# Peptides against a protein of PDB entry 5Z08: the designs that were tried, part 63

Target 1, 168 residues: chain A of PDB entry 5Z08
Amino acid sequence: RQKDEWAKKTSSLMKQLDWFIGEHLGAMLAAEELGGPVVGELMEIDPDDLSAGFNAHGKLKKATSQPDLDRRQRRIDDIWGPQDEQGQAHKRKRGADEALAASAEMRDLIEQLMNKLVEAGGDNSATYVEIPRESAAARFLVRSKVAMFHPNDARRLRLVDFGRDLDD
Target 2, 222 residues: chain B of PDB entry 5Z08
Amino acid sequence: GLPRLIDAIEEASKIPAKRRQTPIKPTIEKLTTHLYTHGASPDSLLRLADLLTLRNHLDQASLAAITRNLYPSSTVSDEVVLRFIGALGHGQLKPTLALQALFLRWLVMVYHLLENPGVLGQVYGVLFDLLDTAAIRPQLCHLLALVTRRKHVRPFRIQAILTLSRQTGGDPNLTGLLRVFKNYYPEIIVGDATKGRASAFKHPDPQWRQHLDEIQQRRSEA

## One batch from the design tools (peptide; aimed at target 1 W6 A7 M14 W19)

Design b2_p22_3_s3 (made by RFdiffusion4, then SolubleMPNN; from b2_p22_3, 13 letters changed)
Fold by OpenDDE base, seed 3:
Structure b2_p22_3_s3 (fold): chain B 168 residues (1-168), chain C 222 residues (1-222), chain A 22 residues (1-22)
Amino acid sequence: as target 1 above (168 residues)
Amino acid sequence: as target 2 above (222 residues)
Amino acid sequence: EKEWAKKLKTLEEIYKRLQASL
C-alpha cells in the first residue's frame, strides 16, 4: 500500500516533469543551444560567457568581460532576427529538433543522475555520469543547483546531494 | 499563387455574401489547399491574420477553414502574433469566441516557430485576464502554460486562478495552469477545489504537427 | 521502501530546483 502510493506519486511527478521538460523547458534549452537567451537567471550572460564553464559549485566562472550587450543583442537578433527564410526554416527545424533533443537529453541526464545515485549506495565517487558534451541541459542542471561537474573533469556530472542541502 | 488568392479573398471580404458576383467558396478551397500543400510565407501569414482578425464579410466556416490550414512555411512574426492576441476577448468588432479558440490553438501549435516567444510574455496580462471566458479557456490555459515564467507568477494571479477554479468547480485547465504556477512556487497551496484532474496540455493535433514539420522540412531542402 | 521515498524526494527536489531557475 505505502509502496504503491510512493510509486503512484513518483509516476505522477515523472509525468509532470516530462511535460515540464518536453513542452516547457525543452524549447528554452533549444533556444539556448541555438545561441538564444540562456535559460534562467543567467539570461544576462553572453553565450560566450557560458563557454567559460561552471565551477564545482555550479556557479558560472565570471567571464571578466562586460557582456557586450550590443553583441548579444546582435547575436539574439542574428539568431532570432529575420535571417533569410531558408536560414529561418533550418533554424526552426533545428529549433524543434533541438527542443526535442534538449528535452530528451535533459530527461536522460536526470534519469542517469538518479540511477547513478541509487547505484552508488552513498559513494559520491560512483555518482558521476559521463556526458558527451556540455549541453544546455547539462548547464541548466548545474545552474539550477541540481547537478555539479567533477572538479577536474567537465565531462562528469553528478547529482547534488540534496540530503545535505535540505538540512542546511 | 497564394498572393493572388489572398487578393481575391480580400476583395470578396469587403462585399456581403448576397452581393458577390461569384461564390467565394471555390477560392477559399483553393487557398486552403495551397496552404495545406505549401504553407504561408510571413507576408502571406500577416495578410491572412488580418483577414481572420478584422471584421469582414467572410463566413465563419471559411475563416475556420483558413485557420485550420494556417501552416507557417517559415517563422511567425510578432506582428502576426499580436494580430491574433488583439482579436481576443468580447466585443462586436472581435471575432467569434469559437474562432478565437482556434487562434489560441494555432498559437499553441506554432509556438516553436515564433520569431520571439517573449512577445507572448509581454502580453501575458491580456491573456490571463481572459481566463474567465469559458469558451476560450482550454486553449488559453494551454498557451499560458507554455508562456508562463516566474515573473508572471504573481500573488494576485495565483489568487485569481484559485478563485476562478472554485467558481468553475475545478476546471482541469485551470488546475493544469495552477500546476505550472506551482512549478515556480511549490509553496502555492492548492485548495480542495483544485484536487481535480489537471489537463496535461498535450499537443492539440498530432497530425497537424506532423504536416507542419513536413512543410517546414521541404522549405529547408529548397 | 526507503529507496522509493528517497527517489521521490530527489525527484521533487530536482523538479523544484529546475522550476526555481526559470
Scores: peptide ipSAE 0.502, ipTM 0.638, DockQ to the pose 0.301
OpenDDE base, seeds 1, 2, 4, 5: peptide ipSAE 0.463, 0.482, 0.466, 0.479; ipTM 0.712, 0.627, 0.670, 0.402; seeds 1, 4 fail the geometry check

Design b2_p22_3_s4 (made by RFdiffusion4, then SolubleMPNN; from b2_p22_3, 14 letters changed; failed a check: too like the target's own chain)
Amino acid sequence: KEEWAKKLSTLEEIYKRLLASM

Design b2_p22_4 (made by RFdiffusion4)
Pose (drawn by RFdiffusion4):
Structure b2_p22_4 (pose): chain A 102 residues (1-31, 98-168), chain B 214 residues (1-190, 199-222), chain P 22 residues (1-22)
Amino acid sequence: RQKDEWAKKTSSLMKQLDWFIGEHLGAMLAAEALAASAEMRDLIEQLMNKLVEAGGDNSATYVEIPRESAAARFLVRSKVAMFHPNDARRLRLVDFGRDLDD
Amino acid sequence: GLPRLIDAIEEASKIPAKRRQTPIKPTIEKLTTHLYTHGASPDSLLRLADLLTLRNHLDQASLAAITRNLYPSSTVSDEVVLRFIGALGHGQLKPTLALQALFLRWLVMVYHLLENPGVLGQVYGVLFDLLDTAAIRPQLCHLLALVTRRKHVRPFRIQAILTLSRQTGGDPNLTGLLRVFKNYYPEIIVSAFKHPDPQWRQHLDEIQQRRSEA
Amino acid sequence: MFHAWSLAAMIEQIDVARRRLH
């Protein structure tokens, strides 16, 4: 099957993203850098792991967030995540993976 | 003759205007004239794109003059297209929004000359996420309308464009893009973009006809 | 492609690949 290539591509891309977060983004968030990288990654991992866990239930895809988390603000500003409209302490990913003809 | 002019503009591009041993306006005009007559080669286009996209000491009027006369001879590379794409939106590294509108207008006018038109499809999300920026929205919509293929019409983008249409009170450029979206998915709840400058299109065609000569 | 690189496009690629993995 062609499955593990979609796995190989994902494991490879995940590492490239973590490299970017650690080398470039954490430092930008500080304005320590290491702390910002770890929390951004944990948040993205939690965000992505849940989006698929819901499959069809669009309502269950929110994660609890500290009050003034800069990581969520950046992710929302970058249009990769969205706050819940009723309250801003829960967050969801934009659902890039969903496709009509997937 | 053209590379020598670019070499001069590149050097003047590195130092402030008052420290220049010569006014640059006469040299910018020579470049503009040469580009009008002969077009820009693939390599010259790349160098000009760097001058238009990176922060330098060139003034706005000179950059706009260059952009307006950026008729390609032959083709347009991914290297050139991506630089303009990377120049879009807000940020300290990026050019003015006015120049960005000119770059987007230019990409529409030269869309048929791209060596790899699919490259715009590979950055579709970069273009789309910028629709909120009103200063460049009309030009963004026209370019997105040419770039949109079925694979790009995803539910999150359908919803995002509908929300933006409602919040802006109905931008006709947004509804024009939604029309293109509906062509791929008619299930969707319901300006046919014209060429932005016909004279420029005509002048480009004249310059491009030299490719048939040998 | 680095000239037009974005975090959103990177995450989109990963999410699409993961969706096709399952």

Design b2_p22_4_s1 (made by RFdiffusion4, then SolubleMPNN; from b2_p22_4, 13 letters changed)
Fold by OpenDDE base, seed 1:
Structure b2_p22_4_s1 (fold): chain B 168 residues (1-168), chain C 222 residues (1-222), chain A 22 residues (1-22)
Amino acid sequence: as target 1 above (168 residues)
Amino acid sequence: as target 2 above (222 residues)
Amino acid sequence: MEAAFSLRLLIAEIEENRRKLL
């Protein structure tokens, strides 16, 4: 009986997490990936405000020339450049697609992190997920103190276990 | 060491400032310097919490200085948390509201080091009932934002915070807390009348955070 | 509330419940 209640509660919380990621977090992460504000530094950007574009005073740190960044940056310039009415519709659609992609990436990353924590059976060394890139999602999880990078390998991320890290 | 400094301050705290044979300020400075450099162990942290929360003859400047340098070198126990929570509110035996605001700020900054974050959830009602106290409201809303879970978001509390928000003309901290509630109950209309920018509840002191991280890192290497 | 905070709360609550299931 208690296990069933906990299972139902866990399922309900997972649905809330999925909703939160899809409705709020995805758009903000997409904005960060697109060179917008860092998630957590600015207020919740209404997806509708994402359509208005960021003015020049957001300190775009020049992302170093990783080739995949160049494709995204070109996409950003194509998405955020001064575009005619037809360009705005394509921009909105592309923004929505990026938000969906960011949401999917975050969901997948959280799922992997949670699964690894369970599978590790208490071995902290086995709790790390290998991430293909330092994404806005990964950075956000770390800033949120939900996840931690491996001290020697920024490609390895683990979920913060708020229960066990206190027993060591 | 730190225990000896605390001993000296505890003894001095029993005596009115005018009747002390030795000035306490140099000892407070040594304590705060030590805390800044090494942090406080769990045992020392409990003793310091008692000095900060119990009525004694220490001056407000000394109490504030200790609080500003209260870096945990390890975890924060439930007992320490409960000392600070028990010191909140109105009363002649309670610390000043200014000091209470510093305690709440400290709890926000060390929240990730709590042995049991659930302890704050157990005293949620006590914290929530203090929202009408304007002097501590900013830090209290920030702490409540950290502590709030679905089980705490009850209809009566939703109504209470909406009422208080209207009465305060849309305090941005209350609006921020309402946004937290809205995450659990999307149907909560944070009315247009709360034209105020919701507080984002940013870390209150990034420099303090950085220094805390340095102290915590030294422990992991020892 | 910062999105970071909301996420941390949700994850913490999920983890707490998952631990109770184990």
Scores: peptide ipSAE 0.413, ipTM 0.532, DockQ to the pose 0.250; fails the geometry check
OpenDDE base, seeds 2, 3, 4, 5: peptide ipSAE 0.394, 0.394, 0.392, 0.394; ipTM 0.529, 0.510, 0.529, 0.464; seeds 2, 3, 4, 5 fail the geometry check

Design b2_p22_4_s2 (made by RFdiffusion4, then SolubleMPNN; from b2_p22_4, 12 letters changed)
Fold by OpenDDE base, seed 2:
Structure b2_p22_4_s2 (fold): chain B 168 residues (1-168), chain C 222 residues (1-222), chain A 22 residues (1-22)
Amino acid sequence: as target 1 above (168 residues)
Amino acid sequence: as target 2 above (222 residues)
Amino acid sequence: MEAAASLAMMIAEIEELRRKAL
């Protein structure tokens, strides 16, 4: 009975997590991957400010006429900039596709991290997931203090065990 | 008039009850009678808000009686609202939680008379962070239900309510607030976390509303 | 910060529940 209740609660929380990733986090991660602001450092950026694009440091560029908008900035401006009617539909679709992709990446990464933690049976060396790249998803998890990189290998990521680290 | 009654109470509030030359109760009764009959002007509301929210030597029964009769004859200013909001929470210098619940109830009942309802939106975080305080939660959820806009419905707050709902065994007021959030984000799952019936956030005191309407109507005719 | 905190809390709670279910 108690195990069933815990399983139900876990399932409910997983659904909430999935929802949170899909509806909120995915778009922000996609923006970060496209050279937008770092998730969590986003001050309340007015949607209108998103139209101005971001510099390499994720700061709003003043609409100066300079043509050398780096390909990433063009993508941000293309995603978040004032879209002409025909461009808006394509850009909205692209933005939605990128958000979906980012959401899927985050879901997969979290699932792998959680599974490895369970499979490791308390062996910290076995808890690491190999990541192909330092994605916005991976960085976000580290910034959130839910994951940690291996001290000697930035391609290895592990979930923080919140149950053990409070007792040490 | 009302200002003279407030003056007398303000002076009495500086002195411990045992050291007062005259009992304050008759003056409180005159004040509450006046408030019931005529309501309080914006200036009087501010003075009364200070008496209610600042630490003084007035007894809790007197403070509660004033709060229960705090009918605005006009509008409620941002300053008055902020006095009551500032009085919320835990602290030795803050009013009792029972009195805070009355303040929140009052804010709910006078919400339509606020000069700027947006002021409550500006202090949304302060209100939201008090949801763990069980004694004021019912009125707080009701107020938040009125105040909540899309900009306030953030993932961390959704999660906070869900967590608190689980911890409280599905408080109906929290479920009610989650339903308000769900209006902005339909995908929020309320049902599995909350076995409880959601609060409908009905008006706390229909008689008080009716009497307020009568006081407000007299102003429109003057 | 808010999204990060939310995610952390959810993950932490899931981990705790999974450990209890084992």
Scores: peptide ipSAE 0.176, ipTM 0.366, DockQ to the pose 0.239
OpenDDE base, seeds 1, 3, 4, 5: peptide ipSAE 0.164, 0.052, 0.180, 0.173; ipTM 0.321, 0.336, 0.418, 0.312; seeds 3, 4 fail the geometry check

Design b2_p22_4_s3 (made by RFdiffusion4, then SolubleMPNN; from b2_p22_4, 11 letters changed)
Fold by OpenDDE base, seed 3:
Formats: C-alpha cells, sequence, structure tokens
Structure b2_p22_4_s3 (fold): chain B 168 residues (1-168), chain C 222 residues (1-222), chain A 22 residues (1-22)
C-alpha cells in the first residue's frame, strides 16, 4: 500500500515535471540555445513574455546529431529577423519546433540522469551520463544544482544525489 | 622622400637577409623616423600595408617597428583596411599572430580616420570568427566593440560569446564585448560565466593618439 | 530563479520518493 502510494505520487510528480518542461521550460531553453537569455538567472522575464514567442505544436522529427551551425544560425535569423507576416508564421513554427526539441532534450537528459543514478547502485563513477554537447538543458540542470559535471570532463554529467547524507 | 625609402625596402624584402648586400636596418630606421615625423599618405599606407601583410623576407622586428610608426597623415582607405583584415587568422602565408595583434591595435587607433568605417561592418563575420584565437582576442574584442551595430548582434553570436566566455573562464574582453551587445539588446543576460570585470576598451596608447593628432593637425593647416 | 527552484524541488522529491520505493 505505501509503496503503491509512493509510486502514484512519483508518477504524478513525473507528469508535473513533464508538463513543466513542456509548457514553461522548453521555450526558455530554446531561447537560451538560440542565444537568448540564460534560464534561471535573476531576469524577471515574465514567463508570459517568453511564452508569446513559442507556440507548442511543432512535431519536429529526430534532428540527427550535428545540427549544422548553419541550421542554428538560420533558426536564429528567423527568430530575430524582420517581422514580415509570413516570416512571423514561419518564425512561430520554428520557435515552437525549437521549444519542442528543447523540451525533448531536457526530458531525455533527466531520464538518462535518473536512470544512471539508479543503475549505479552507489558507484559515483557509474552515475555519469555522457552528453554529446553542452546544451541549454545541461547548463540549466547544473545552474539549478540538480546536476554536476565531472570535474575533469565536461562531457560527463551526473544527477546530484539529494538523498546521500552529506555526512560521509 | 618616403616613396624612395619604400622602394628600397620593397626591393630588400624580395631577398633573404643573408643574401642582401647592404643591411636593411638603417633604411628601416629612416623610414620609421620619417613616418613618426610626417606620417604616411594614402598611397604610402597601401604600399606599407602590402609590405606588412604579404609574405616577404623582412624580419619581425622591422615589421613591428613599421607598424608602431604607421601614422596616417590623412585618411585610411578601404583597400588598406582590407589588406590588414586579409592578413588575420591562421595560415602559412599569413603574418604572425603577434603582428596581427599589432594590426588590430592599429585599426582601433585609426578607426576614426577610416574613409568608410562601414567596411569593417561588412567583414564583421570574419573578425567575429577569430575570437577563439587567444593571441589576438584582446584587440579583436576592442575592434568589434567599435564596429558592432544592431545588425551584427545576432543570437548565434550572443551564444558564441557566452560559450567562449565559459571556455576561457570569463575573459574580460569577451565580457566587454557582450556588454556592447547588451546595449542593443538589453534582454541579453550576461550569465554567471560573465561575472568577470568587463574591459572598458580604453585607447591602447594615449601617447600614440596624441602624436597622431599632431600629425593630423599639420594636414589641416597645409 | 523560480523555474530553477521549482525544477530542483520536483526532481529532489522524485528522487526521494524513488529511494523510498526501493
Amino acid sequence: as target 1 above (168 residues)
Amino acid sequence: as target 2 above (222 residues)
Amino acid sequence: MEAAASLALMIEEIERLRRKAL
């Protein structure tokens, strides 16, 4: 019974986390990836002002590994380019697509980090996830003190284990 | 006169130092003295820019001495600017990074004398892409701080500076450049990685500036 | 600040609950 209640509560929190990533964080992370404001620093960016630029609906297919610097630059130019009406629709769509991509990246990263922590069974060396790039998602988790980089390898990220008593 | 000194140096630059019949140093000293006293005309500046930027047999000390005394007596043409910009970066035919840093410093100090300051804005991308080159970064950031306009402040460049700032441990010149960007886009958050003291991009050489002003004043009186 | 704090609290609570469920 108690385990089932914890499982249900965990599932509920996971859904809330997924919602929070999708509805709020994804757009901000996308903005950061696109060279906008850094998420989690003291800018009172009204979440509403950030949300107005990123509409949620774009199913981007699995963008493969090397986003060509040119694609990022194009996405940026489209987000910050002149607001022609047709340009705005494409801009909104691209912003939505980037927010979805950032949300997916954050979800996947959190999932990997959480899974590695469980799989490691207390071995700190086994808790590291290899990240292909320093993403806005990875940086945000580090700034949030949720994750930390390996001291000698910035390509390795681990979840902070909040349940280890600091006393050892 | 200055043209004859340049002729002699151009001819000597074609010959390896060990094969020269006469030492070039006395001619370089005469050239630098003349430049210090009178400055260089636009035509002389172009010829000197070629000597400084093209691969030849002149020694680094001579090239540096010419660059330190490269006072324009009048304006600086787009062609002269483009010679120095073309000399930037890595390559077997390019000047040393130390000399490139002197060229960038020179461009900063003569920026107000450019016939068309917009020429640097046209090559902004070329300059910006060199920010990873540590040896020229201080002078490059200063030049970019002068050249940057709203059209150049793009999200990819913001992100590139932020990334490079993290990688460099918060280079104050990058922080200074990002502060210039923030003037055009106040919403740019200069993250914790940029908590470093921003460079104020002060004039690199006040004495050089004063001497340049004296040379330029003589032109207005003639 | 609020987003980072909210995310941290949610992840911390999830981790805490996962450990209790083990």
Scores: peptide ipSAE 0.197, ipTM 0.324, DockQ to the pose 0.203
OpenDDE base, seeds 1, 2, 4, 5: peptide ipSAE 0.175, 0.221, 0.209, 0.206; ipTM 0.312, 0.452, 0.336, 0.326; seeds 2, 4, 5 fail the geometry check

Design b2_p22_4_s4 (made by RFdiffusion4, then SolubleMPNN; from b2_p22_4, 11 letters changed)
Fold by OpenDDE base, seed 2:
Structure b2_p22_4_s4 (fold): chain B 168 residues (1-168), chain C 222 residues (1-222), chain A 22 residues (1-22)
Amino acid sequence: as target 1 above (168 residues)
Amino acid sequence: as target 2 above (222 residues)
Amino acid sequence: MEAAASLRLMIEEIERAIRKLL
């Protein structure tokens, strides 16, 4: 009975997390991967805002024709195409695709971390996951104090033990 | 007595104003006077809740007058609460948003008389999802401030209120509700998200409160 | 900061729930 309640609670929380990742985090993580602001500096990034690209300071580019396009911005402009209607549609589509990709990466990473926690019987010290790259997702988990890198290997990430019995 | 007045109003509510044989206004005035003097019993409250929440031919001024005089003489049942909660939101069959705001205000003012205060906690999600409705938001935030417990303060709701606060330019009522959330999760940053002054959620009508207390006191002496 | 705090709270609750299942 109690295990079933906790299983239901876990499932419910995972659904909430999946929603939160998809609706809120994905676009922000995608912006960071595209050289935009670090997640937490901008509170909301519309996927449509991803299409505008970012300046060297991670700020949304306004449509000003200034010629000194930083190399990073050129790459964004090359990815997003010209400012015509077709270019805007391509930009919006690409922004949505990057947000989806970032959401999927975050979901997968969290799932792996949670699975390792289960496998370790709840011992966070043994829950290292190998990550293929230092993604925006991985960095965000570390900045959030949710995860930590292995001291000697930045390819290994584990969950932080939160140790607080929330009195129900 | 009050039941006969309610009967007359119920019958009149079924008929368009232009087709009524007698004006209903004198009966509404008798009802509101009776409610002001004696309050409403649980049974009368339920009947009045139906009149207020169900679509009928009563005019908005009459409905508002009844709501403003809806003093409970006793407790407020879960059923009465649920009638008012069910009347909230958008829809052609629902009361006007102005009347919904009066219902929410009423729930705030009678919160201490609920037979089961937990009933509002059970419908917390329904209430919370209406925060985007600007016309009822002030009273809704006040009610949520009373109802909120640790179990309701979930990360998705924290994010939702922060998002809505940004979208509204920092509505003081949302900031006030976020402060209530911060009591359960101190790590919530209220200040950076909302440069605005938080609402203090003071009692909406001190005179109404005093008069309610007088009505309630008479019951304890009887 | 807000998204990070929200995520942390969610993951903390999930970790706790997992530990109660084990």
Scores: peptide ipSAE 0.327, ipTM 0.504, DockQ to the pose 0.276
OpenDDE base, seeds 1, 3, 4, 5: peptide ipSAE 0.318, 0.198, 0.308, 0.212; ipTM 0.373, 0.343, 0.370, 0.337; seeds 3, 5 fail the geometry check

Design b2_p22_5 (made by RFdiffusion4)
Pose (drawn by RFdiffusion4):
Structure b2_p22_5 (pose): chain A 102 residues (1-31, 98-168), chain B 214 residues (1-190, 199-222), chain P 22 residues (1-22)
Amino acid sequence: RQKDEWAKKTSSLMKQLDWFIGEHLGAMLAAEALAASAEMRDLIEQLMNKLVEAGGDNSATYVEIPRESAAARFLVRSKVAMFHPNDARRLRLVDFGRDLDD
Amino acid sequence: GLPRLIDAIEEASKIPAKRRQTPIKPTIEKLTTHLYTHGASPDSLLRLADLLTLRNHLDQASLAAITRNLYPSSTVSDEVVLRFIGALGHGQLKPTLALQALFLRWLVMVYHLLENPGVLGQVYGVLFDLLDTAAIRPQLCHLLALVTRRKHVRPFRIQAILTLSRQTGGDPNLTGLLRVFKNYYPEIIVSAFKHPDPQWRQHLDEIQQRRSEA
Amino acid sequence: LAEEKRRYRNLDEIHQRLIHAY
């Protein structure tokens, strides 16, 4: 099957993203850098792992967030995540993976 | 003759205006005239795109003059297109929003000359996520309308464009883009973009006809 | 296979948009 390529591509891309977060983004977020990288990654991992866990239930895809998390603000500003409209302490990913003809 | 002018604009581009041993306006005019007559080669386009895209000491009037006369001879590379894509939106590395509107207008006018028009499809999200920026929205919508293929019409983008249409009170450029979206998915709840400058199109066609000569 | 494709697309769009936002 062609499946593990979609796995190989994902494991490769995940590593490239973590490299970007550590090398470039964490430092930008500081203005320590190492702390910012770890929390951004943990947050993106939690965000992505849940979006698929819901499959169809769009309502269950919110994660709890500290009050003033800069990682969530950046992710929302970059249009990769969205706060819940009723309260801003839960957060979901934008669902890039969902496609009508997937 | 053209590369020599670019070499001069590049050097002046590195130092502030008052420290220049010569006014640059006469040299900018020579470049503008040469581009009007002969067009810009693929390589010259790349160098001009760097001058238009990177932060330098060139003034706005000079950059706009260059952008307005950026008629390609032959084709437009991905290297050139991506530099203009990367120049879009807010950020200390990026050019003014006014120049960005000119770049987007230019990409529409030269869309048929791209070596790899699919490259815009590979950066579709970059273009789309910037629709909130009102200063460049009309030009963004026109370019997105040319670039949109079925694979790009995703539910999250459908919802985002509908929300933006409601919040802006109904931007006709947004509804024009939604029309293109509906062509791929008629299930969606319901300006046919014209060429932005016909004289520029005509002048580009004249310059492009030289490619048939040998 | 569908789940792997969805995961990839989510990750690819995040990667691209974060680089652009940076």

Design b2_p22_5_s1 (made by RFdiffusion4, then SolubleMPNN; from b2_p22_5, 15 letters changed)
Fold by OpenDDE base, seed 5:
Structure b2_p22_5_s1 (fold): chain B 168 residues (1-168), chain C 222 residues (1-222), chain A 22 residues (1-22)
Amino acid sequence: as target 1 above (168 residues)
Amino acid sequence: as target 2 above (222 residues)
Amino acid sequence: EDEWARKLKTLEEIYKRLQYSL
C-alpha cells in the first residue's frame, strides 16, 4: 500500500516534471543554446526588446541599426521574434524542434543524475555523470543548484545531495 | 428610490425567510426593475456588493437576479471590485460557486467602467490561484485574459496553467489564457497539450452590453 | 520505502529548484 502510494506520487511528479521541461523550460533552453538569453533572464526582457535581437553574449542588442544580425540572433528572432505571416510555420516548426531537443536533453540529464546517485550507494565519487558538452541544460541545473560540476572537470556533473541539506 | 429598496432588502436579509413578516420577492423585483431601468450609482453598487457577497438570508435566485441586473450607472470603485474578489473561492461563508461565476462574468462585462483597472492586477495572484476551481474557471480565465500584463506572466504561473491544462484534458479557457500569456512572451511553447481549441473570450452577453451602453449614455446626457 | 521516499523527495527538490530559477 505505502509503496504503491509512493510509486503513484513519483509517477505523478515525473509527469509534472516532464511537462515542465517539455512545455516551458525546453523553449528557454533552446533559446540559450541558439545564443539567446540565459534561461530565466528572458523573463525580464520585453518582447519588443526581443525583436531587437541578442548580441553574441545573449544580451539584448541595443537597437543599433546594424543589419548583420548574427546567425544566432536570426535563429533567436526566428524562434522568439515577431511572427511575420509567411515564414511562421517553418520557423515555428524549427523552434519547436529545438525546444523538443533541449527538453529531451534536460530530461535525460536529470535521469542520469538521479540514476548515478542511486547507484553510487553513498560514494560521492561515483555520482558523477559525464556530459559531452556544457549544454544550456547542464548550466541551468548548476545555476538552479540542482547539480554541481566536478571541481577539476567541467565535463563531470553530479546531483546535489539534498538529503544532507534537509537534515540541517 | 433605489436606496430605500436596498434598505428594505438589507433589513430582510438579516432575517430567515420563514421568520419574515412580508415576502421579499416583490421588493427584489422592484429593485431589479429599477436597476434595469436606471442602473446603480457607485454608493448603491457598494451596498449591493455587500448584499451579494456577505452571508445573509437572501435566496440564491434573488442574489442571481440582482447580479444579472447590476448595471453601473457610472463607474465601479475599487471597493466594489474587492468585495467581489473577496467573495471568491471555497468556504462556508462565501457565496456559492454559481454566484461567484456570475460575479466574475459581471467583472468582465464592466471591466471598462472600473475606476482603477489596476486593482485587478493587484489581486492577480488571488484570481490565478482559483483556476483549479472548475465551476468558475471559464469566467476566471476570461477575467484574467483582460487583466494579464507582462508583470503577471511568471514562469511558475505559465507552468501552473500548463499543468492544469493537461490535468483538465486541455480546457479551452486555459488554452485561451496561455495564448494571452504568449502575446507577452512569444517564446512560451504552448506545447501539444494546447493544440486544442482556445476560447476567444468574446463578450459574454451582447444584449447586456447594449443595455449597459444605453444606461451609460443617459448619464452622459444628464 | 526509504528508497522511494528519497527518490520522491529528490524529484520534488529538483522540480522546486528548477521552478525557482525561472
Scores: peptide ipSAE 0.544, ipTM 0.450, DockQ to the pose 0.238
OpenDDE base, seeds 1, 2, 3, 4: peptide ipSAE 0.529, 0.540, 0.538, 0.545; ipTM 0.503, 0.612, 0.426, 0.585; seeds 2, 4 fail the geometry check

